Peptides against a protein of PDB entry 5HDT. Designs and how they scored, part 23

Target 1, 163 residues: chain A of PDB entry 5HDT
Amino acid sequence: MVVKTFMDMDQDSEEEKELYLNLALHLASDFFLKHPDKDVRLLVACCLADIFRIYAPEAPYTSPDKLKDIFMFITRQLKGLEDTKSPQFNRYFYLLENIAWVKSYNICFELEDSNEIFTQLYRTLFSVINNGHNQKVHMHMVDLMSSIICEGDTVSQELLDTV
Target 2, 163 residues: chain A of PDB entry 5HDT as posed
Amino acid sequence: MVVKTFMDMDQDSEEEKELYLNLALHLASDFFLKHPDKDVRLLVACCLADIFRIYAPEAPHTSPDKLKDIFMFITRQLKGLEDTKSPQFNRYFYLLENIAWVKSYNICFELEDSNEIFTQLYRTLFSVINNGHNQKVHMHMVDLMSSIICEGDTVSQELLDTV

## One batch from the design tools (peptide; aimed at target 1 W101)

Design b2_p17_6_s4 (made by RFdiffusion4, then SolubleMPNN; from b2_p17_6, 8 letters changed)
Fold by OpenDDE base, seed 4:
Structure b2_p17_6_s4 (fold): chain B 163 residues (1-163), chain A 17 residues (1-17)
Amino acid sequence: as target 1 above (163 residues)
Amino acid sequence: SAAEYKARRREYYPYFE
């Protein structure tokens, strides 16, 4: 299982990072990002989150367009956090916890469309936040949003209007 | 260098601490 492989990989293992580099690149292909199965897309998102963790502070994805596609893709998957009773909620939780703790979205500051990405992220998070979420979920959502505000020198007026 | 890389990870990504 690809998800298990990246989940168990140590970020200090350079030989393993090199070995699985091509696999990491393929996971960002349109085949996976536009996969018709919702559960497959969630697994892809979790795997991408682990890839960002392992390769931080850099990423194997060098194309700005590809990076934008990936983070817009991950943002769309976060909509699944809305239903706390879903059988897949634990994986949505893993996705949220990972990207919040690693601060994966911070790489987007290098993109010209960073404000668009952050705006969509904040809109998505605020749309799914509900009273059914436990303290840990709320904490990760706050951490994710706060890290972007703290690291960003400036934010667009559109983002400010969203918050 | 490897040391600089690790230092940068610690600075911007607390997950590595």
Scores: peptide ipSAE 0.023, ipTM 0.581, DockQ to the pose 0.049
OpenDDE base, seeds 1, 2, 3, 5: peptide ipSAE 0.022, 0.021, 0.022, 0.020; ipTM 0.590, 0.588, 0.645, 0.577

Design b2_p17_7 (made by RFdiffusion4; failed a check: the pose's geometry)
Pose (drawn by RFdiffusion4):
Structure b2_p17_7 (pose): chain A 163 residues (1-163), chain P 17 residues (1-17)
Amino acid sequence: as target 2 above (163 residues)
Amino acid sequence: DEEFEEWYEEFLEKREE
């Protein structure tokens, strides 16, 4: 349910945003980012992605340590893109489509561990892509990774090597 | 799953406008 409302919510709806703001901050709790259930982390990941869409360009989570936990958590969930036969695949696709459209990872440019995050993101995407993915998956991955290079300050040799 | 796919299609249509 919370996934649907966050999916349907708009950046304009100041009213609903102030209302659900406390829930958005809570969904980033360590209880969810490390929940042992695969289905819960997936749902939470989709919410955090729209939470970044709705509140852009000013995200609600301000703590850099916490902001780091979220984007590394999302990267771990993108591993689910590999199993194109799973019934949950279209939800992983929604997650990929969202962070690609919103360019949510660009928030990490200011974090001290930006290179580790972007490098682990690139490695993950190149390790999950297979012949089961249509061109929309390929397209979203390029959009996601292109923004990091074009709009970033720099490209380390380590990140360039993952390509 | 069918409910999710319907919501998703409505979301994509709304975004493209």

Design b2_p17_7_s1 (made by RFdiffusion4, then SolubleMPNN; from b2_p17_7, 8 letters changed)
Fold by OpenDDE base, seed 4:
Structure b2_p17_7_s1 (fold): chain B 163 residues (1-163), chain A 17 residues (1-17)
Amino acid sequence: as target 1 above (163 residues)
Amino acid sequence: DEEFEKLLEKRKEKRAK
């Protein structure tokens, strides 16, 4: 139900955005980010991705630490892209496509630990990229990485070494 | 989750256009 709520919501629904703000904040709690069930964490990540989409260009999360936690969390979920035969692959694809299309990670440029976030993202993506992925998956991965490279004004040496 | 899959496909189609 929660997943559907944010998936169906568009950016033009200001009233709904206000209505579900508390839910969005709640989904970023440690309870969900550290949920023991991997499938739940994936759904949480998808919801968070939709939240970033809905509230773009700004996130409802005001804490830089929380934003870092969220993006590190999302990055960890992307590891699931490695198994193209997983029953949950479509949801991982949704996550990837969403964050790539929305350019969700670009909000991280304002964070002190942006380089750490981007480095972890790149490491994760490169670790899961394989020839079993279709063209769309590859495209989204490239879009996600290239957007950060192109729009970033500072790139750490560690990130450069990863690329 | 059939409902989720339907929404997923709908979203994919929307963004592809």
Scores: peptide ipSAE 0.164, ipTM 0.799, DockQ to the pose 0.761
OpenDDE base, seeds 1, 2, 3, 5: peptide ipSAE 0.151, 0.146, 0.132, 0.145; ipTM 0.790, 0.788, 0.778, 0.786

Design b2_p17_7_s2 (made by RFdiffusion4, then SolubleMPNN; from b2_p17_7, 9 letters changed)
Fold by OpenDDE base, seed 1:
Structure b2_p17_7_s2 (fold): chain B 163 residues (1-163), chain A 17 residues (1-17)
Amino acid sequence: as target 1 above (163 residues)
Amino acid sequence: DDEWEELLKKRKEKREK
């Protein structure tokens, strides 16, 4: 499984990082981002999250437009956190925990459309957050949002209205 | 999924070290 390969990979594995670079780039293609299967898209999102983890602090993607597409894609997948009883919930949890811990979205500060990305992220998180989520889920959501607010120089009015 | 839980556990343990 491709996803498992990246999950098991460490940041200090330089040879492996080089070996799987092309695969990382390929996973960001429209074929995967627009895949018709929801479960496949979730796996792709988890894999992309691990790619950001492995290659941190720099993403292997050089196109700002591609980075935007990826983070908008990941944001859409986070909607799956709404159903805690889903068989795939643990994978959604993995996605959330990963991007919160790594602070993956902080790469977006360099993008022109960062405010759009963050606004969409906050809207998505607030749409799925509920009292049924355990403390860990809440903590990751708060960590993710707080990190962006604390490290951001400017916050759009739309984002402020969302909070 | 047991495999995912195991991987999460291992990742958490690494971070705590």
Scores: peptide ipSAE 0.224, ipTM 0.829, DockQ to the pose 0.519
OpenDDE base, seeds 2, 3, 4, 5: peptide ipSAE 0.223, 0.203, 0.215, 0.209; ipTM 0.829, 0.817, 0.821, 0.818

Design b2_p17_7_s3 (made by RFdiffusion4, then SolubleMPNN; from b2_p17_7, 7 letters changed)
Fold by OpenDDE base, seed 4:
Structure b2_p17_7_s3 (fold): chain B 163 residues (1-163), chain A 17 residues (1-17)
Amino acid sequence: as target 1 above (163 residues)
Amino acid sequence: DEEWEKLLEERKEKREK
């Protein structure tokens, strides 16, 4: 299972990182990012989150456009957090916890469209946050948003208006 | 799916420690 491969991989395993580099690149292809199955897209998002964890502080994706597509894709998947009773909620939780802990979105500061990415992230998080979420979910959401504000040197007015 | 859920829980526990 591809998901298991990246989930169990350590950041300090250079041999494994090199071995699975091509797989990581293929997972970011349009075939997977635009896959018609919602469950497949969720699994892809989780894999991508693990890839960012493994290859941190640098992503294996060199194209700015590709990185933008990936983070916009991950952001769209976070909409699934709104239904706390979904059988897939634990996987959405994993996605949230991972990107918050790793601070994976911080790589977006290198992108020209970083403000757009962060704005969409904040809008998505505020649209799905509700009283049905437990304290851990709320904590990860706050950690994710506050990390971006604290690490960013320039925050757009649009982003500030969203917060 | 069951294996995946188990892995999710294990990873969650590791990060919380």
Scores: peptide ipSAE 0.197, ipTM 0.824, DockQ to the pose 0.739
OpenDDE base, seeds 1, 2, 3, 5: peptide ipSAE 0.183, 0.167, 0.168, 0.165; ipTM 0.819, 0.808, 0.806, 0.803

Design b2_p17_7_s4 (made by RFdiffusion4, then SolubleMPNN; from b2_p17_7, 11 letters changed)
Fold by OpenDDE base, seed 2:
Structure b2_p17_7_s4 (fold): chain B 163 residues (1-163), chain A 17 residues (1-17)
Amino acid sequence: as target 1 above (163 residues)
Amino acid sequence: DKEWEELLKKRKERLEK
């Protein structure tokens, strides 16, 4: 299982990072990002989150357009946090916890369209956040958003209106 | 998904080190 491979991989395993680099790149292809199966897209998002964790502080993706596509894709998957009783909720939680802890979205500051990405992220998070979420979920959401606000040099008016 | 839970457990243990 590809998901298991990246979940079990450590950041300091340079040999493994090199070995699975092509797989990491392949997972970011349009085939996976636009996969028709919702569960597959969730698993892809989790893998991508782990890839960002493993290769942090750098990303193995060199194309700014590809990075944008990936983070917009991950953001779309976070919509699944809306249903706390879903059998897949734990995987959505994993996705959230991972990207919050790693501060994965901070890579986006180097992108020209960073404000668009952050705006969509905030809109998504605020659209799904509810009282049904436990303290940990709320904490991760806050940590994720706070990290971006604290590290950001410029914030668009659109983003400010969202917050 | 029991397998997924096991993976999450292992990840948690790794992050706590």
Scores: peptide ipSAE 0.192, ipTM 0.809, DockQ to the pose 0.804
OpenDDE base, seeds 1, 3, 4, 5: peptide ipSAE 0.025, 0.160, 0.191, 0.178; ipTM 0.579, 0.786, 0.809, 0.798

Design b2_p17_8 (made by RFdiffusion4)
Pose (drawn by RFdiffusion4):
Structure b2_p17_8 (pose): chain A 163 residues (1-163), chain P 17 residues (1-17)
Amino acid sequence: as target 2 above (163 residues)
Amino acid sequence: EEEEWKEEREEKAEEWF
């Protein structure tokens, strides 16, 4: 249910944002980012993605160490895009569609470990893409990765090599 | 594009919930 409300919420609704702000900060807890259940991490990942959409350009989570944990966690969940036959695929697609539209990963430009994050993101996307994906999946991956290069400060040789 | 995207999210919400 929390996924639906965060999906339907707007950036304008200052009322509902201040209300659910404490829950948004809580969903990033280590209890969720490392929950052994595959279905829970997926749902949490979708929430964190909309939580970044709703509160942009000012995200609620301010701790860089914690902000790093979240985007690496999301990258691990993007591995689910590979199984196009799974019933959970469309939720992984929603996650890809969301962070691509919102350019959430651009928050990592300021983190010290930005290169590790972007490199691991690129490797993951190139390792999950297969003949089961329609052009919308290809399109969202390009939108996601293009923003990191065009709007980033630099491109390391390691990140350039993953392409 | 924003309107279409919002409509897609409403469709997804109706389908899953």

Design b2_p17_8_s1 (made by RFdiffusion4, then SolubleMPNN; from b2_p17_8, 10 letters changed)
Fold by OpenDDE base, seed 5:
Structure b2_p17_8_s1 (fold): chain B 163 residues (1-163), chain A 17 residues (1-17)
Amino acid sequence: as target 1 above (163 residues)
Amino acid sequence: MEEEYRKKRKEFIEKEF
C-alpha cells in the first residue's frame, strides 16, 4: 500500500526518497486531489503530509501553483475533524498532528498567495473547533496557528480579522 | 521528538492498516 510506504519512511532514507520521488509527484496530480471518494482524498492528504515530512525542509514540488493546490486541498480535508465520532477521525487526527509538528505550512511563506492559504486554514480550523475536541486536538490547532503568526514577518489584516 | 513521532506513526500503521 502506497500510504504505508510513506508513513514508514524516515527523513534520512536518501535512497528511498530518490526511489519514490516520482510516486510523490504523481500523488499530487489532479486525479488524486480531485478524487470523488472522500476516504481516498483523506488518505492522499495523509500521504502528502508524510511527503512534506520526509522531504523537509524542501518539498519535492517545484511549481508554486501545485504547492498552493496541495495546501488548499489539505486545508479542505481538515473539515473532517468536526465529527469526533467518525470512524475516520483517527486519520484526521494523524493529518493534524503531522502538519502541526512538521510545520508543513511554513513552505507557504515563499508563495505569492500565502495569505490566502493561511486565511483559509484559520477559517477552516475555527469552523471545526469545538468543546468536544480533546486537549491534544486543541493543542495541535493552536500550535499550527501560532507558528504561522510567530514566523510571519507581516500578517495581512484579513488574517488578523480571523484571529 | 523525531523518535516519539516515529513510534506514533508505527502504532498508527498497526492500528489503522
Scores: peptide ipSAE 0.499, ipTM 0.919, DockQ to the pose 0.664
OpenDDE base, seeds 1, 2, 3, 4: peptide ipSAE 0.458, 0.495, 0.483, 0.494; ipTM 0.911, 0.918, 0.914, 0.917

Design b2_p17_8_s2 (made by RFdiffusion4, then SolubleMPNN; from b2_p17_8, 9 letters changed)
Fold by OpenDDE base, seed 2:
Structure b2_p17_8_s2 (fold): chain B 163 residues (1-163), chain A 17 residues (1-17)
Amino acid sequence: as target 1 above (163 residues)
Amino acid sequence: DEEEYRKERKKFIEEEF
């Protein structure tokens, strides 16, 4: 399974990184980002998160538009954190933990539309945060948001109004 | 830390796949 392949891969696996580079690029295609199956989209998001982990601190995606699409896509998937009783919750947790640990959204600072991306991220996180989430979920959400605030050169007023 | 994260990731893979 493609998802498992990227999950198993470590950053120092240079041979594997080269081998699966084309697959990583293909997973960011509209075919996958706009896939009609919700569960498939979640798995795609997990793969993309792992791709950012594996290729960090740089992404294999060279197009700013593609990077924007990817992060907007990942952000949309995070809405699934709202239901802690979902059988898919562990995968949503994996996605959150990954992007928080890797600080993958920090790549967005290089994008013209970074403020839009961060605004959507914060709106999404605040919409799903609830007291039903355990301490680890809250910690990852805080880590993710704090990293962006602390490391960003500029933050839009819209984002500040959201926080 | 990184080692703990890696272990958690591997555990997740074992449980989910």
Scores: peptide ipSAE 0.562, ipTM 0.938, DockQ to the pose 0.681
OpenDDE base, seeds 1, 3, 4, 5: peptide ipSAE 0.561, 0.553, 0.554, 0.556; ipTM 0.938, 0.936, 0.937, 0.937

Design b2_p17_8_s3 (made by RFdiffusion4, then SolubleMPNN; from b2_p17_8, 11 letters changed)
Fold by OpenDDE base, seed 5:
Structure b2_p17_8_s3 (fold): chain B 163 residues (1-163), chain A 17 residues (1-17)
Amino acid sequence: as target 1 above (163 residues)
Amino acid sequence: DEEEYRKKRKEWIKKEF
């Protein structure tokens, strides 16, 4: 129910955004980010992606460390894109499509550890990308990676070596 | 297109939940 609430919410729903702000903050707690159930973590990642969409261009999370934790968490979930036959693949696709469309990782440019986050994202995407993915998956992966390269003034040598 | 994306998202939610 909670996850569906954020998925249904639009950016212009100002009263709802204020009403569910505390819930959005709670969903980024270690209880959810370190939840033992893989399916729960995937739903949490989708919900966090929707939270970034809803509150864009400003994330409701004020801590740089928390933002880093969230994006590293989302990046780890993207490993699930490797198995195209998984019953959960549609939700992994939802996550990828969302973060690519919203360009949520652009928030990371203001973080000191942005290069680490981007490097881990690229490594993860390159590790799961394969010819079995349909054109839409490839398009979203390319859009996500290209947006980061184009928006960044400087890219670390480590990231360049990964690309 | 933002409107197209919104519609697609709403349809997806109806199917998944």
Scores: peptide ipSAE 0.448, ipTM 0.908, DockQ to the pose 0.668
OpenDDE base, seeds 1, 2, 3, 4: peptide ipSAE 0.207, 0.370, 0.370, 0.156; ipTM 0.829, 0.888, 0.888, 0.799

Design b2_p17_8_s4 (made by RFdiffusion4, then SolubleMPNN; from b2_p17_8, 8 letters changed)
Fold by OpenDDE base, seed 3:
Structure b2_p17_8_s4 (fold): chain B 163 residues (1-163), chain A 17 residues (1-17)
Amino acid sequence: as target 1 above (163 residues)
Amino acid sequence: MEEEYKEERKKFIEKEF
């Protein structure tokens, strides 16, 4: 299974990173990002999060437009965190924990549309956060948002109004 | 922290897949 392959892979696995590079690029295609099945999209998001972990500090995606599409896609998946009783909640948690730990959104600082991406991320997180989430979920949400604020030289007023 | 994260990730994979 492709998802398990990337989840099991460590950052220092240079031979495997080279072997699966083309697969990593293919997973960011419109076929997967616009897949009609919600469960497939979640698994794709988890794979993309692992790809950012594995290839850090530089993602294999060189196109700024493609990077924007990927992060907007991942952001949309995070809405699934709102239902703590969902059978797929643990996979949404995995996605959140990964992107918070890796600080994958920090790649977006190099993009012209970084403020749009960050604003959409914050709006999404604040829309789903609730008292039903456990301490770990809250911690990862805070870590994700605070990392972007702390590492960003300039935060837009729109983003500040969202926080 | 990193080693604990790796171990938790491995446990997740074993459980979910």
Scores: peptide ipSAE 0.489, ipTM 0.914, DockQ to the pose 0.702
OpenDDE base, seeds 1, 2, 4, 5: peptide ipSAE 0.434, 0.486, 0.453, 0.471; ipTM 0.898, 0.913, 0.904, 0.910

## One batch from the design tools (peptide; aimed at target 1 I107 E151)

Design b2_p18_1 (made by RFdiffusion4)
Pose (drawn by RFdiffusion4):
Formats: sequence, C-alpha cells, structure tokens
Structure b2_p18_1 (pose): chain A 163 residues (1-163), chain P 18 residues (1-18)
Amino acid sequence: as target 2 above (163 residues)
Amino acid sequence: SEEEKNEIVEKIHERIFS
C-alpha cells in the first residue's frame, strides 16, 4: 500500500509530504536495507526511489553515511532485473524506470565514495542485461548512466573501464 | 571535455544496444 501512495504522490503536495516525511526517513532504516526477505527489500527500494522523486531537488535523508547505504542497497536490488521470467520483474523495471527518470544517483556526486557507487552501478547494469530485455530497459540504463558522466565532475579510469 | 564525455556516452549506448 505504501508503495502505491508514494507512487501516486506529487512533488506539489506539500501537505502529504510533511505528513509522510517521517515514514520516508524510517523506510531507509537498516531494518529494511538488510531485511532477509527479497520481497521486502524490493518494495522498500521502490519507495526510496519515489521518496527521492517527490522531495527533489532536496532529499530528506541528509546523513552521507546513510545516503551511501541507500544507493548501494538500490544497486543490489537492480540485480533482480536479470530474471525476466520472475513475476516480480515488472517491479524491478519500475525501480529502474524511476531512478532513470529522476536521476536520483546524481545525489552521490557529493559523497566521498561516489566512484565506488558509480562503478558498482555500472558493473551491475552490464552484468544483468540480457536478450530478455526490451529496448525500454536498454534506454533507461543509458539515461541512468549518461547523466552520471555528463553532469558529473569527472570520470575515473576505473569507471571508464566498466564501459 | 564535452566531446570526450559524449564519446563515453556513445560507447555506453553502443554496448547496451549490442
């Protein structure tokens, strides 16, 4: 249910945002980012993605250590894109479609471990892409990775090598 | 610098759509 409300919420709805702000900060808890259930981490990942969409360009989570945990957690969930036969695939696609449209990962430009995050993101996307993915999956991955290069400060040799 | 970035983007696009 929380996924639906966060999906339907708008950046304009200041009322609903201030109301659900405490829940948005809570969903990033370590209880969820490390929950052993695959279905829970997926739902939490979709919420954190819309939570970044709704509150842009000013995200609610301010702690850099915590902000790092979230985007590495999301990268681990993008592994689910590989199984195109799974009933949960369209949810993983929604997650990819969202962070691609919102350019949420650009928040990591200011983090000290930005290169590790972007490198692990690139490796993951190039390791999950297969013949089961339509062109929309290819398109969203390019939109996601293109923003990091074009709008980033630099490109390390390590990140360039993953391409 | 912008041309180098565009070349990197093109490499990404080519690899993705391979």

Design b2_p18_1_s1 (made by RFdiffusion4, then SolubleMPNN; from b2_p18_1, 6 letters changed)
Fold by OpenDDE base, seed 2:
Formats: sequence, structure tokens, C-alpha cells
Structure b2_p18_1_s1 (fold): chain B 163 residues (1-163), chain A 18 residues (1-18)
Amino acid sequence: as target 1 above (163 residues)
Amino acid sequence: TEEFKKEIVKKIEEKIFS
């Protein structure tokens, strides 16, 4: 029920944002981020991406540690893009498309551990991409990574080493 | 600099589309 609710959500009014705040916070709990079912974790990631879209340019999460956990979690899910023939590929594609369009990772600029987050993201994306992926996947990856470079104030050497 | 960022973006594009 919670999964379906967030998956179908668009940009909400302030009243709706307040209503779903508790649900958004619960989705970021260790219970969901460490759920034993891979498919559940994917759906959680998609819901979290939707939450970032809805609350953009802000986020309902106030804890820097929690934000880090969320984005590291989302990054781990993006590994699922490697199998283009998976029944869940469309959801992995949605996740990538969403976070690229919304520029969700740009929230991480304010985090002390932003370098680690971005480095892991870049390593993950470069490790999964291949010629078997369609042009849209390539474009979304470029858009996502380019936005971080262009809108960020500094670029670490560690991040540069991934390119 | 903006020019430096553009260079990095080009490298990203090249690596993704390689």
C-alpha cells in the first residue's frame, strides 16, 4: 500500500506533503533500506526517488547521516541496470530517469560526505553501462553525472579518477 | 572554472558512449 502510494505520487500540495511526511521518514528507516528482498529494496528506492521529486528542491530528511544512507542505498540499487533483460529493468530505468531529471543527488552538496556519495555513484554507473543499453540510459547517466559537475562548487580528485 | 567543468563533462560523455 505504501509502495503504491508513493509510486503514483506527483508534485503534491503543501498539505499533501505534510500528510505523507511520516511515510517518507519511515521509508528511509533501516527496516526498508536493509530489507532482505531485492525487489522490495528496488521499490523502496523508487519511492525515495519519488519523494525527492515531490519535495524538490528540498528534502523531508533533516539528518545528514540519513541522507547519506539513502543515497548510498539508491546507488546500490542502480547496479540492477546491468541486466537489461530482467523483469525489473523498467523499474531500474525509472529510478535512473527520475534521479537524473530531478537532479536528486544535488542535495548532497551540503553533506560533508558528498565526495564519497558522488564517487560511489560514478563508479557504479561506469561499471554497469555497456553497449547493450539503449541511448536513453546513456543520456540519463550523462545528465546525472554532468549536473553534479556543473552545479557543484568543487570536484575532488577521487571523483575525477572515476572518469 | 567553467572551462574545466566542460572538459570533465566531455570526458564523462566519452566514457559513457565508448
Scores: peptide ipSAE 0.722, ipTM 0.962, DockQ to the pose 0.949
OpenDDE base, seeds 1, 3, 4, 5: peptide ipSAE 0.712, 0.717, 0.687, 0.707; ipTM 0.961, 0.962, 0.957, 0.960

Design b2_p18_1_s2 (made by RFdiffusion4, then SolubleMPNN; from b2_p18_1, 7 letters changed)
Fold by OpenDDE base, seed 1:
Structure b2_p18_1_s2 (fold): chain B 163 residues (1-163), chain A 18 residues (1-18)
Amino acid sequence: as target 1 above (163 residues)
Amino acid sequence: REKFKQEIVKKIEEKIFS
């Protein structure tokens, strides 16, 4: 229900954003990020992506370490894109589409471990993509990765090595 | 610098659509 609620929400008013602040913080807790059920983790990832969309260009998370954990978590969920026949594929697609459109990872530019985050993202995306995926998946991946290159100040050699 | 980034983007595109 919570995930569906956020999915149906556009960017809300400031007052409404404050109302959901506590929920946003709880969704980033270890309880959810380390939940044993992969379907639950996917829903959490989608919800977190929606939170970033709603709060864009800012984020309700003040801890750099927490932000790192969140994006590393989201990156791990993107591995689910590999199975196009999964009943959960549409949610994985939604996750990719959302973070690509919002450019959610761009907030990581200010993080000390941004290189690690981007490198893991690129490795993950390149590892799961194949000719069985539709054109939209390909385009979203290109858009996501290209945005990081174009809008970032520098590109590390480690990141270049993934390409 | 912008040309450099464009080259990287082209490589990304080539790898994704390979």
Scores: peptide ipSAE 0.727, ipTM 0.963, DockQ to the pose 0.948
OpenDDE base, seeds 2, 3, 4, 5: peptide ipSAE 0.726, 0.724, 0.726, 0.725; ipTM 0.963, 0.963, 0.962, 0.963; seed 4 fails the geometry check

Design b2_p18_1_s3 (made by RFdiffusion4, then SolubleMPNN; from b2_p18_1, 5 letters changed)
Fold by OpenDDE base, seed 4:
Structure b2_p18_1_s3 (fold): chain B 163 residues (1-163), chain A 18 residues (1-18)
Amino acid sequence: as target 1 above (163 residues)
Amino acid sequence: SEKFKQEIVERIKERIFS
């Protein structure tokens, strides 16, 4: 797994961590994760990605079930990468770029349902990628998926079946 | 093993850039 010392260079100050703590907790509520507006859900996902960047390699969430809900939620938003002509594509790109760079999903290694989370992520990414996407999208997807393989201790057969 | 992981990574690359 990624060493804390290595991730320190991407961490924000303790002052910023304190500032965003309450926001982080509220953004993970069912009110936002199940918001009926698609654009709101995208903004929530981007903010959650920013939170993981700030707190990496840790997270302000203590509940394993809550962490699972968050990453399943982020995975669902990544479906929006499919339409490269969408006015919101740049935000979907930001979401992908952020979680790939930060290696946000690596915190899921500690979760009992990590296999389900990674499997759904891989299925989603493979389902949306095509030759219409630019090289940066392709590279971010490879970086994200490769990091999970390399940093994890084991790879489930279910995950292997997605590749 | 590390070799096995590298094989999986190559499969990912092949599928993403197919």
Scores: peptide ipSAE 0.754, ipTM 0.967, DockQ to the pose 0.934
OpenDDE base, seeds 1, 2, 3, 5: peptide ipSAE 0.752, 0.749, 0.748, 0.750; ipTM 0.968, 0.967, 0.968, 0.968

Design b2_p18_1_s4 (made by RFdiffusion4, then SolubleMPNN; from b2_p18_1, 7 letters changed)
Fold by OpenDDE base, seed 4:
Structure b2_p18_1_s4 (fold): chain B 163 residues (1-163), chain A 18 residues (1-18)
Amino acid sequence: as target 1 above (163 residues)
Amino acid sequence: DEAFKQAIVERIKERIFS
């Protein structure tokens, strides 16, 4: 009975992943990643974060270059956390919360350009954070960055220089 | 190695909460 339940859950999970596959691929297209509207790009980033949550620990993207583009894109959106009074701040917070909880960036460990991705992430987070942010923002940033350090095999000197 | 990683984590915490 337990085995059958696990099999049913796995099947449901696979069906759900298949349902979102086309959406995931479209959201990662240049059309959305390079969209001229800042609010649209933020929404795309949040949707991509949700996709990573659904597919964790895997990703529906097979191209290393595409994965790099996505995470560099998400990193750029995190700059919006700087203005705590922005009408879109809650969505930026949602983005940070999700990628920290899911540990989405950890999928980058196997990428050739992982060092560049992590370095840009750390620089962005350190440049944005200030005393005006609440404790939850601080904690999510620490969780995100600490997970990369602890779960990674090695830490580059370039990344260390950002700390 | 683990001690080194922990030291980095503490440094991150210090910078984020400073």
Scores: peptide ipSAE 0.762, ipTM 0.970, DockQ to the pose 0.943
OpenDDE base, seeds 1, 2, 3, 5: peptide ipSAE 0.759, 0.754, 0.750, 0.756; ipTM 0.970, 0.969, 0.970, 0.969

Design b2_p18_2 (made by RFdiffusion4)
Pose (drawn by RFdiffusion4):
Structure b2_p18_2 (pose): chain A 163 residues (1-163), chain P 18 residues (1-18)
Amino acid sequence: as target 2 above (163 residues)
Amino acid sequence: SEAVKEVRKTAAKARDLA
């Protein structure tokens, strides 16, 4: 249910944002990022993605250590894109479609471990892509990875090598 | 940095409209 309201929420709705702001900060808790249940981490990942959409360009989570945990957690969930036969696939697709549209990962440009995050992101996307994915999956991955290069400060040799 | 923020803001609003 929380996924639906965060999905339908708008960047304009200052009222609902101030209301659900405390929940948005809570969903990033370590209880969720490391929850052993696959279905829970997926739902939480979709919420954190819209939480970044709704509050842009000013995200609610300010702690860099915590901000790092979130985007590495999201990258681990993008591994679910590989199983195109799973009933949960369309939810992993929504996650990909969202962070691609919103360019949420660009928040990591300021983090000290940005290169590790972007490198692990690239490796994951190139390791999950298969013949089961339509062109929309390919398109969203390019949009996601293109923004990191075009709008980033630099491209390390390690990140360039993953391509 | 301001340009990246503006792009993200526009991209988030475009997503809302879609």

